Peptides against a protein of PDB entry 7BDX. Designs and how they scored, part 344

Target 1, 212 residues: chain A of PDB entry 7BDX
Amino acid sequence: EMGAAACTLLWGVSSSEEVVKAILGGDKALKFFSITGQTMESFVKSLDGDVQELDSDESQFVFALAGIVTNVAAIACGREFLVNSSRVLLDTILQLLGDLKPGQCTKLKVLMLMSLYNVSINLKGLKYISESPGFIPLLWWLLSDPDAEVCLHVLRLVQSVVLEPEVFSKSASEFRSSLPLQRILAMSKSRNPRLQTAAQELLEDLRTLEHN

## One batch from the design tools (peptide; made by RFdiffusion4, then SolubleMPNN)

Design b2_p30_8_s2
Fold by OpenDDE base, seed 5:
Structure b2_p30_8_s2 (fold): chain B 212 residues (1-212), chain C 212 residues (1-212), chain A 30 residues (1-30)
Amino acid sequence: as target 1 above (212 residues)
Amino acid sequence: as target 1 above (212 residues)
Amino acid sequence: SKLLEEVEKLLKERKEKEVPLAQEALDTLL
């Protein structure tokens, strides 16, 4: 209980840029983000047997941790910190997104994808994530999720890759050969307007890149 | 580990007034401070057998909680919140200060005394604390501590009472009859300059009140 | 080609619209 309460308050206040700077300006940031990755990994590994109640103190604690990472990545100095000093956490987030089944831990997947999207705003972060082993297969695995919000954040991350010629050129062959075009076309017809727009924009970007 | 790390970061960022406002502006503040009191009480009750290593994750967690309370009490809206909405936490801090033996949990006592001192800056807070059952005996119990920093913060809290005529008048009889004058006189000769000054100033304030 | 410059411009203009996502603390039962 108390740990989840403290993490939840820390998540709430981490929406402020000044709080993110204060978190990172301390000598404890590295340790905190290291333990964060380990805690998130331990939680995901525990899921293979117990129907973990989404409302458990443990689940709320892990959601708050993922929320803190997201809010840190929303700030320029936070992205720089994560990409320079907490790469293991980024690797852990990528791994955990791969370990989770479609429909499993939807809220956690959304927060982790939001954190990766925020990191992708920085070219150095986008390069690091996109050059991670299995990144393109992971995107398609995540895009198989039945949840529209998961798929939306996957499409945003795909768009961040497609919009960066230096990054897209390195993976363009694998990307084109494995592209789940029919799935993206289905999303462009979604009743969810955010998912529909994201899928339409991505399809337009891809068409624009095919003609060049 | 992770809970202690999160609480420690929350403690660090709670030094900002804007962070204190953010902590209190959420719907979770009441629950957080309720659980804080319970957690601190559970920790102090666990001490009666185990030589708790001061460096344990549990000790660090409780220190961070006490630090958060101190930083919240340092801000005007935080004092108002504690005195209006978290009186049980103040009662818990007073009780735990009474339950701890001289020389026991020195760092925790200092943080708890700092929180009470910060609350005492508000007349409503000072009234609440000073009207608590056993408050004057508690001050003398705490002043028996061998630690100079504990004694310093006790003397500061005593000074806050003495400097407020409306509060001091209510307890003046008990205060004068139980005053450990020889102990305070010994502190006025301390090699610790902060303790020496605080004891000298208190003795001057007391002399001024005897002549009126 | 003019077409490549227009594409690069369009891609750049879309990239400049990437806004960081802050997440408010979910209503956790806490």
Scores: peptide ipSAE 0.128, ipTM 0.805, DockQ to the pose 0.012; fails the geometry check
Fold by OpenDDE base, seed 1:
Structure b2_p30_8_s2 (fold): chain B 212 residues (1-212), chain C 212 residues (1-212), chain A 30 residues (1-30)
Amino acid sequence: as target 1 above (212 residues)
Amino acid sequence: as target 1 above (212 residues)
Amino acid sequence: SKLLEEVEKLLKERKEKEVPLAQEALDTLL
């Protein structure tokens, strides 16, 4: 499909900061990111009935959209734009991550988690995401995924919360009471070295915060 | 439609040389330009039956595709790519310009003519376009358009042929025998100053070549 | 107090290592 081809090219070139600035400098950025959220939501809603083959043109199109959001969020001005002008898209990404079952749409989950992690580098973005209703339960739901890459990006997002005292203090009680410690300990023994390292670092950071 | 939004963003950012280089540096450029030609052809074929409103999402998508081709052809490496690796797209653009009636799809005609003009800056591109079957009749068909912007871009493409002695010598007999001199003279008296100037310059260039 | 300051410093140094994740377009999608 031509839409998938155009969107995939736009994803590829969005790895450049100059291209992200060009996207955001246009009058069309707001409309694009608004429709992006709706398109991703429509795709996820279609999965409950039809076994959409993960390799469909529609799937590739949605992956490219999520990739564009990730690459925009990788840039400082892109994070600022998303947090100030596209909060509905962030809400949609959080909702879709909750709606997807463990093992379902793994590649899309990874891209969406990478976008949320990138947004979490901005203190305003981290505040917005972490103050979203059901955010802590959502992290634990996602950490139940059998995919090591999904779990890795969840651990990174958890670490972004833990490393921000102003944000962590607001959720510390809920976080401590619901922490899937056994799951994180199992990940610290993973054969995947990236997942193992991320789980070990998070456990060290949590221990450091408990002794304070 | 999301495809139209993505393609329109890609069109906007393709005004940068760095973005054109990024598009062409990817492994996906060949497939993108192949599907572009097919999509433009499909759109023009749909116009014979249904009065597609010129403001449809599909029309905007096709305009964005033609705009991308124009912007790629504006860059030296983009011209080289089109002439070496996407000749089928150039053939499609020539065909579609012939298939469209006078006054039909004016904006698309302008974008396609701008792309051909940009390709004609490359001597290999000019040779390829001008050696295409029916090229001289096509120029006169397009010059019959009531739209001043279409006619302006036709005159520029004609001038690209006239200013290249190696190319013009091959078609000079056909060109002289079929030249719509009365139409060009009428344009040299246009109230549109850009059209008037282009027609006057072309008439001066033609007179200079007849005295040689 | 000193231990708290060292902890806050360590957490800050880890946060300063947060590198944004760019995702290259997967070649396999076209």
Scores: peptide ipSAE 0.123, ipTM 0.804, DockQ to the pose 0.012
Fold by OpenDDE base, seed 2:
Formats: structure tokens, sequence, C-alpha cells
Structure b2_p30_8_s2 (fold): chain B 212 residues (1-212), chain C 212 residues (1-212), chain A 30 residues (1-30)
């Protein structure tokens, strides 16, 4: 209870740029983000056994941690910090996104994908995550999720890759060969308007790149 | 570990007025401070059995909680919040200060006394804590502590009572009858310059009140 | 050349729309 409450308050206040600067300006930031990755990893590893009630204090705590990472990544200095000083956390997020089964820990996946998307706004961050081993297969694994918000954030991350010629050129062959086009086309017909729009925009961007 | 790290970061950022406003502007503040009191109480109750290593994660966590309360009480809106909305937390702090033996949990006592001192800056807060049952005996109990920082913060709290005529007049008879004058005189000769000064100032303030 | 410039412009205009996602603390049951 109390740990989740404290972490939830920290998540809430981390929406402020000034708070993110204060978190990162302290000597404790590195250790906090190191332990954050370990805590999220421990939580995900514990799921293979017990049906952790998604509403448990532990789940809420891990959601708050992922929310903090998201809010830190929303700020320019936070992106720079994560990419330069907390790469292990980014690696952990990528790993955990791969380890989670379709439909498993949906809210956590959404927050982790939001954090990766925020990191991808910075070219350094986008390069780092896109050059991670198995990144393209991971995108397609995640895009197989039944959850519309998971798929939405995957499409946004795919779009961030496609919209960066320097990144896309390195992976263009693998991307084209493995692209789940039928899945994206199905999403472009989604009843979820956000998912529909994101899939349509990605299809337009891909068509634009094929005519060149 | 992670709970203590998160709470320690929240403590660090709570030094900002904007962060205190953000904490209090949220819907979670009431619950957080309720659970804070319960957590501190549970921790203190657990001490009667095991020598909780003062450097344990639990100890660090409770220190961070007390630090957050102190930082909230340092801000005018935080004092107003505590006095109006979190009186149970103030009652808990007073209780725990009574339950802790001399020399027990020194750092926690210091932080709790700092929070009460900060609350005492507001006349409403000073009235509330000074009208608490057994407040004057509690001050003398705390002033028997071997720790100079505990004693310093007790003297500062006593001074806040003495400097407020409306509060002091209500308790003046009990205060005069129970005043550990020899203890305060001994502190006025302390090798700790902060303790020495605080004891001297209090003795001057008391002398000024006796001549009127 | 003109088509490439138009594509680069379009991609740039799309990239400039990348807005960071802040997540307010969800109403947790807490």
Amino acid sequence: as target 1 above (212 residues)
Amino acid sequence: as target 1 above (212 residues)
Amino acid sequence: SKLLEEVEKLLKERKEKEVPLAQEALDTLL
C-alpha cells in the first residue's frame, strides 16, 4: 500500500517539467532508474506463476514506475538522460515487452510503449531502440496484441521509425520483408478512431516511401 | 528497496513549493497522508521487538515519509492542509513522539519534531498541537532525550508556544509548574552551539514573560 | 528531384507532429 501510494504521487508530480528536472538533478536518479528496471523485471518474471491480481499494490506500484519513466521521457532532458545514463532501463523495457504475452499486463505495455515512443522523439533515442537486437520482430509481436491501445502505441513507434530516413534506411529491407501489412490494413478499419487513424497514416507514409 | 527509493525521491522533490502544491492539488493527498500516519505507527510499534537496523529499507522509507510531511508543513498551504485535512497525522506524530523511548529512532524524532515546528508557524497549527492531550508532559519527555538535535527541536517548539501569548496563556500555569528549568539551563551550557543558543533564547523569553 | 523534395518535406512535417505523451497518474484504486 504505502509504497504504491508514494510512487503514485511521484508519478503524478512527474508530469511537471520542473519535477523531472528536480528528479534528474539529484544524485539519486541513476539508482532510482536502475532499481526501477529491476523492479519491473521482477514483477514480469513473477507473472508466469501466479495470477497476480492486476489491481494488486504491486501492479499499481509498477504502473507508477512505468508512468514516471514515461513522464521523464516526455521531457527533452529526460530523453537525454535515459539515452545517455539509463540505457539498461531502455533495454529492460524492450525485453519486458518481448516477454509479455499478448493480452498480458496491457496497462504496463501501454506505459512502456509510451515511454519508448517518447524516447523515439529524440534521434539518439530512436537510433538506440531501433538498433536493439530483435527490435523489428518485437514490433510485430507487440502488434499481434488484442488490445487496441497496445497496437496504437506500436503503430506510433513504427511511424517514428518510418519518419526517420536515417533509421528506416538501415532496417528497410527487414521492415519490408516482415511487415504485417494485413494486420495494419485490418487496423485501418478499426472501430477505434485513434487506431484507425494511426494505421491509415502509417499506410500513407509507407506508400510514400515505396514510390521513391 | 524500490519503495524506499521512490519515497526518497518524492521527499527530495517535495522541497519545492510547486511540488507541494501539486501533491496537495491532487485527489490522492488525503489518502497518502492517512497511509503515511499508519505506516509510521506500524513501524514504531514494530520496534519494541526486533532491533530494526536503523539503516533498513523500512527505516529509510519511514524517514522519507517524515521528510515529506516536514516539507509539506514548510509551505503555507501545506500547513493549512495538515491542520484542516490531516489532523489524524498530527495526532499520530504526537503519539509516536510519546511512544519512542529516549535515544530511540533519533532521526525519525528529529523529522517529526521539525514537522510539528513547521506546523506551529501557523497559529491554527500551534493551537491544535498545543491543545493536544498531554502536550506539555510530552515536551518534557522529549527534552529528556540524550540527542542534541531532538532537544534542539523540542526547544524550538517550546519557544513557538512561549512566543504566542494566546497559546501560552492557556497553558502558562502547567508550563511554569512542570518546566524542567535545570535541564534547559544545562542545555544553555551545551557544547552544541545551536542547542546552546536555542536554550539561551528560550530562557530570555521566559524571563521576559515573568517580568510582565 | 522534386518528388524527393516533396516526400522529404512531407516526412519532415509528419515528424514535427511528434508530441511527447505525458501520462497523468491514472486514478489508481489508491
Scores: peptide ipSAE 0.126, ipTM 0.805, DockQ to the pose 0.012; fails the geometry check
Fold by OpenDDE base, seed 4:
Structure b2_p30_8_s2 (fold): chain B 212 residues (1-212), chain C 212 residues (1-212), chain A 30 residues (1-30)
Amino acid sequence: as target 1 above (212 residues)
Amino acid sequence: as target 1 above (212 residues)
Amino acid sequence: SKLLEEVEKLLKERKEKEVPLAQEALDTLL
């Protein structure tokens, strides 16, 4: 209870840039983000057996952790910190996104994808995550999720890759060969307007890159 | 580990007034401070048997909680919140200060005393804590502590009572009859300059009140 | 080609629209 409550408050206040700077200015930031990855990993590993009630203190705690990472990554200095000093956390988030089944832990996936998207705004962050082993297969695994919000955040992350010529050029062949075009086309017809727009924009960007 | 780390970060950022406002502006503030009191109480009750290593994650967690309460009480809106909406937490802090032996949990005592001192800056807060059952005996119990920092914060809290005529007048007879004058005189001769000064100032304030 | 420059410009303009996603604390069940 208390740990989840404290972490939830820390998540809430981490929406402020000044709070993110205060978190990162402390000597404890490195340790905090290291343990964050371990805690998130432990939680995801525990899901294989028990129907952990999504409303548990543990689930809430992990959501708050993922929210903090997202909010830290929303700030330029936070993105730089994560990519320079907390790469293991980024690796863990990528791993956990792979370990989770379609429809499993939707809220956690959304937060983790938001954090990766935020990291991808920094070219160094985008390079790091896109060069991670199995990154392209992971995007397609995540895009198989039945949840529209998960798929939306995957499409945004895909768009970050597509919109960066230096990154896209390195993986363009794998990207083109494995692209779940039918899935993205289905999303462009979604009743969810955000998902529809994101899928349409991505399809336009991909078409623009095929003619070059 | 992770709970203590998160709570420690929340403590660190709670030194900002804007963070305190953000904590209090949330719907979760009431629950957080309610559970804070319970968690602190549970920790102090666990000390009767086990030599809890002062460096434990649990100790660090409780220190961070007490630090958050202190920082919230440092802000005007935070003092008002605690006195209006979290009185049970204040009662718990007073109780825990009574339950702890001289020399026991010095750091926690200091933080709790700092929080009470901050609350005492608000006249409504000072009235509330000073009207608590056994408050005057509690001050003298705490003043028996061998730790100079504990005693310093007790003297500051005593000074807050003495400097408020409306509060002091209600308890002046009990205060005068139970005053550990020899102990305060010994503190006025302390090698600790902060303790020495606080004891001297309090003795001067008390002398001024005897002549009126 | 002029077309390549226009495409690079369009991609750059879309990249500049990448706004960080701050997540307000969801109404969490606590």
Scores: peptide ipSAE 0.122, ipTM 0.805, DockQ to the pose 0.012; fails the geometry check

Design b2_p30_8_s3
Fold by OpenDDE base, seed 4:
Structure b2_p30_8_s3 (fold): chain B 212 residues (1-212), chain C 212 residues (1-212), chain A 30 residues (1-30)
Amino acid sequence: as target 1 above (212 residues)
Amino acid sequence: as target 1 above (212 residues)
Amino acid sequence: LELLKRVEELLARRKEEAVPLAEKALDTLL
């Protein structure tokens, strides 16, 4: 209870750039983000057995942690910190996104994908996550999710990759060979306007890259 | 572990007025401060048995909670919030200060006393805490502590009472009859310069009130 | 040049979309 409440407040206030700077300016930042990864991992591992009630204190706590990471990654210095000093957390987020089944922990997936997207704004961050083992298969695994918000955030992350020539050139062969084009085309016809737009934009970007 | 880390970060960032405003602007503030009181109470009640290692995660967590309350009370809107909406937390802090033995949980006592001192800057806060049952006996109980920082913060709180005519007039008889003058005189000779100064100032303020 | 401009516009929009999750955007996610 109290931990979840405190973490939820920390999440709320971390929407401020000045708060992110204050979090990172302390000697405790490294330890906090290390334990964050471990806590998120422990939570996801616990799901293989018990129906953890999504409304549990533990669930709320993990959501708040993922929210904090997202808000930190929203700020330039936060992205730099994560990419330089908290790579294990990024690796953990990538791993957890792989460990979760389609439809499982949708809210957590969305938050983690948002954090990765924010990290991808930094070229060094985008390079780091895109060079992660199994990154491209992971994108397609996540794109198989029935949830429209999960799929939206995956498409945004895919768009980060395709629009960065330095990154896309390294993965272009694997990307082209494994691209779930029919799935993306189906999303471009989605009733969800945000998902529809993101899928259309990505398809246009992909077409532009094939002609060059 | 993670709860203590999150709460410790929240404590650190709550040193900003803007963060305090953000904490209080959310719908979660009331619940957070309610659970804070309960958590602190549970911790103090657990001390009657086991030597809780002062360096435990629980101890650190409770210190961070008391620190957050202190930082909230440092801001005008935070004082107003505590006095208007979180009176139970103030009552809890007063109770816990009474339940703790001399020399027990010194750091927690200091933080709680700092929070009460900050609340005492608001006349409504000072009225509220000074009208608490057993408040004057509590001040003397706390002033019996062997710790110089505890005693310092007690003297500061006593000074808040004596310097406010509206409050002091109500308690003046009890205050004069129970005043541990010899203890305060001993503190005015302390080797701790801060304690020495606070005791000297309080003795001067008390002398001024006797001549009027 | 158009791709670069679109990348710059997208990077600019991304900096704007990387707005820290305001509480209100979370209430729709939660």
Scores: peptide ipSAE 0.025, ipTM 0.798, DockQ to the pose 0.014; fails the geometry check
Fold by OpenDDE base, seed 1:
Structure b2_p30_8_s3 (fold): chain B 212 residues (1-212), chain C 212 residues (1-212), chain A 30 residues (1-30)
Amino acid sequence: as target 1 above (212 residues)
Amino acid sequence: as target 1 above (212 residues)
Amino acid sequence: LELLKRVEELLARRKEEAVPLAEKALDTLL
């Protein structure tokens, strides 16, 4: 209970750049982000046995932690901190996104994908994430999710890779050979307007890269 | 572990007025301060049986909570919030200060006394605290503490009562009849310069009020 | 040029959408 309330408040105030700078300027930041990864991993491992209700104090705590990481990654100094000093947390987020089944922990997946997307704004962050083992298979695994918001944030992350020539050139062959084109085409016809637009934009970006 | 890390970060960033405004502007503030009182009470009740090491994760968590309350009470809007919407937390802090033995939980006592002192800057806060049942006996109980920092913060709170004519006039008879003058005189001879100064100033303020 | 413009638009959107998940996004996620 109290841990979830404290993390929820910390998440809310971390929406300020000055608060993110204050978090990162303290000597406690490294320890906090180290334990964050472990806590998120412990939560995901507990889900295989007990149908933890989505509304549990533990779930809310982990959502707040993922929200804090997202807000830190939204700021330039926060992205630099994550990519330089908290790579284990990024590796943990990538692993947990792979461990979760389609339709499992939708809200957590969205927050983790938003954090990775925010890190991908930094070229060093995008390189680190995209060079992770199994990254391309992970994108397609996540794109198999029935949830439109999960799929939207996957498409945005895919677009970040496609629109960075230095990153895309390294993976272009694997990407083209494994691309779930039929799934992306189905999303371009979604009733969800955000998902529809993101899928259409990605299909246009892919066509532009095939003609170049 | 993770709860203590989150609360410690929240404590650190709550040193900013803008962060205090952000905490209080959210819908989660009432729940957070309600659970804060319960968590602090639960911790103090656990100390009668187990010699919880002062450096436990639980102790660090409760210290961070008391630190957050102190930082909120340092700001005008935070004092107003505590006095209007979180009176139960103020009642809990007063109760816990009474339940703790001399020499027990010194750091927690200092943080709780600092929070009450900060609330006492507001006349409505000072009225609320000083009109609490057993407040004058509580001050003398706390002034029996062997710790110089505990006694310093008690003397500062006593001075806040003495320097407010509207508050002091209501309790002046009880205050004069129960005042541990010999203890305050002993503190005015302390080797701790802050305690010595606070005891001397309080003795001067008391003498001024006896001649008026 | 279209790809560069699209990257600039994406980076502009990212700066606007990477506005830390404020209260409304908290209320939809909590």
Scores: peptide ipSAE 0.026, ipTM 0.798, DockQ to the pose 0.015
Fold by OpenDDE base, seed 3:
Structure b2_p30_8_s3 (fold): chain B 212 residues (1-212), chain C 212 residues (1-212), chain A 30 residues (1-30)
Amino acid sequence: as target 1 above (212 residues)
Amino acid sequence: as target 1 above (212 residues)
Amino acid sequence: LELLKRVEELLARRKEEAVPLAEKALDTLL
């Protein structure tokens, strides 16, 4: 309980750039983000047994941690910190996104995908994430999720890869050969307007890249 | 470990007035401060057995919680919140200061006394604390502490009571009858210059009140 | 070169718009 409450408050205040700078300016930041990755990993590994209630103190704790990472990654100095000093946390988030089944821990997947998307704003972060082993298969695994919000954040991350020539050139062959085109086309017809738009824009970006 | 790291970061950023406002503006503040009191109480009750290492994760967690309360009480809106909405936490801090033996948990005592002193800046807070049952005996119990920093913060809180006529008038008889004058005189000769000054000023304030 | 520059500009805009969306989406998960 107390840990979840403290992390929830830290998450709320981490929406401020000045708070993110204060978090990162301290000597405690490295330790905090190291333990964050381990805590998230331990939580996801515990899910293979009991149906942890989504509203448990432990779930709220891990959601708050993922929220803090997302808010840190929203800021330029936070992205630089994560990509330079907390790469293991990024590797952990990528691993956990692969370990979770479609429809499992939707809120956590959304937060983790939001954090990766924010990291992808930095070219160095985008390069690091996209060069991770199994990154392209992971995107397609996540795109199989029944949740529209998970799929939306996957499509946004895919678009960040596709629109960056230095990244897309390295993955273009694998990307083209494995692209779940029918799934993206189905999303472009979604009743969710955000998902529909993201899928349409990605299909336009992909068409533009096929003609070049 | 993770809870201590999160609370430590929240403590660090709570030095900002804007962060205190953000903490208190959320619906989670009431729950957080309620659980804070319970967590601090549980920790102090656990000390009667094992010599908890002062550098344990649990100790660091409780120190960070007491630090957050202190930083919240440093701000006008934070004092108003504590005195109006978190009185149970103030009662808990007073109780825990009574339950701790002289020389026990010095760092925690200092943080708790700093929080009470900050609350005492508000007349409503000072009234609430000073009207607590056994408050005057508690001050003398705490003044028996061998630690100069504990004694300094006790003397500062005593001075806040003495300098407030509306508060001192209610306690003046008990205060005069129980005053550990020899202990305060010994502190006025301390090698610690901060403790020496605080004891001298309090003795001057008390002399001024005897002549009126 | 013009297409590359246009893609970079589109990416930069979409990435900048994402930061505020991440914060707002967190408020819906609290």
Scores: peptide ipSAE 0.028, ipTM 0.792, DockQ to the pose 0.013
Fold by OpenDDE base, seed 2:
Structure b2_p30_8_s3 (fold): chain B 212 residues (1-212), chain C 212 residues (1-212), chain A 30 residues (1-30)
Amino acid sequence: as target 1 above (212 residues)
Amino acid sequence: as target 1 above (212 residues)
Amino acid sequence: LELLKRVEELLARRKEEAVPLAEKALDTLL
């Protein structure tokens, strides 16, 4: 309980850029983000196939941790910190997204994907995550999720890769050969307007890249 | 570990007035401070006479909680929140200060006393804590502590009582009859310059009140 | 030029969407 409450408050206040700067300006930031990755990993490993109650103190705690990472990654200095000094956390997030089954820990997946998307705002962050081993297969694994918000955030991340020529050129062959085009086309017909729009935009971006 | 790390970061950023406002502006503040009191109480009850290692994760966690309370009490809206909406936490802090033996949990005592001192900055806070059952005996119990920083913060709190006529008049008889004058006089001769000065100032304030 | 403009529009939207998740924004997603 108390850990979840403290972490939740820290998440809420980390929405401020000045708070993110204060977190990162302290000597404790490195340790905090190291333990964050370990805690998130331990939580995912503990699930043993059970749908952990989303309302558990442990779930709320891990959601708040993922929220903090997202808020840190929203800030330019936070992205730089994560990419320079907390790569293990980014690697952990990528691993956990691979380890989680479709429909498992949906809210956590969304937060982790939002954090990766925020990291992808800068070229250095996008390069780092896209050069991760198995990144392209991971995107397609995540697109197999039945959850519309998970798929939305995957499509946004895919769009980040596609719209960066330096990143896309390195993976273009693998990307083209493995692209789940039928799945993306199905999403472009979704009843979820956000998912529908994101899939349509990505299909337009892919068409633009095929003509160039 | 993770709870202590999160709480320590929250403590660090709570030094900002804007962060305190953000904490208190959320719907989670009441629950957080309720659990804070319970956690601090549980920790003190667990000590069972052992000198808990000051460096334990549990100790660091409770120190961070007491630090957060101190930082909240440093802000005007934080004092008002504590006095209006978290009275149980103030009562818990007063109780824990009574339950702790001389030399036990010195750092925690200092932080708790600092929080009470910060609450005492406004008349409503000072009234509330000074009207607590056994408050005057508690001050003298705390002055029996061998630690100079504990005694310093007690003297500062005693000074806050003495310098507020409306508060002092209500307790003046009990205060005068139970005042450990010899202990305060001994502190005015301390080798600790801060303790020495605080004891001297309090003795001057007391003399001024005897002449009026 | 259209791709660049679209990248700029997307980067602009991304800066707006990279708004730190206020706790309230998650309660609407939860």
Scores: peptide ipSAE 0.027, ipTM 0.799, DockQ to the pose 0.015

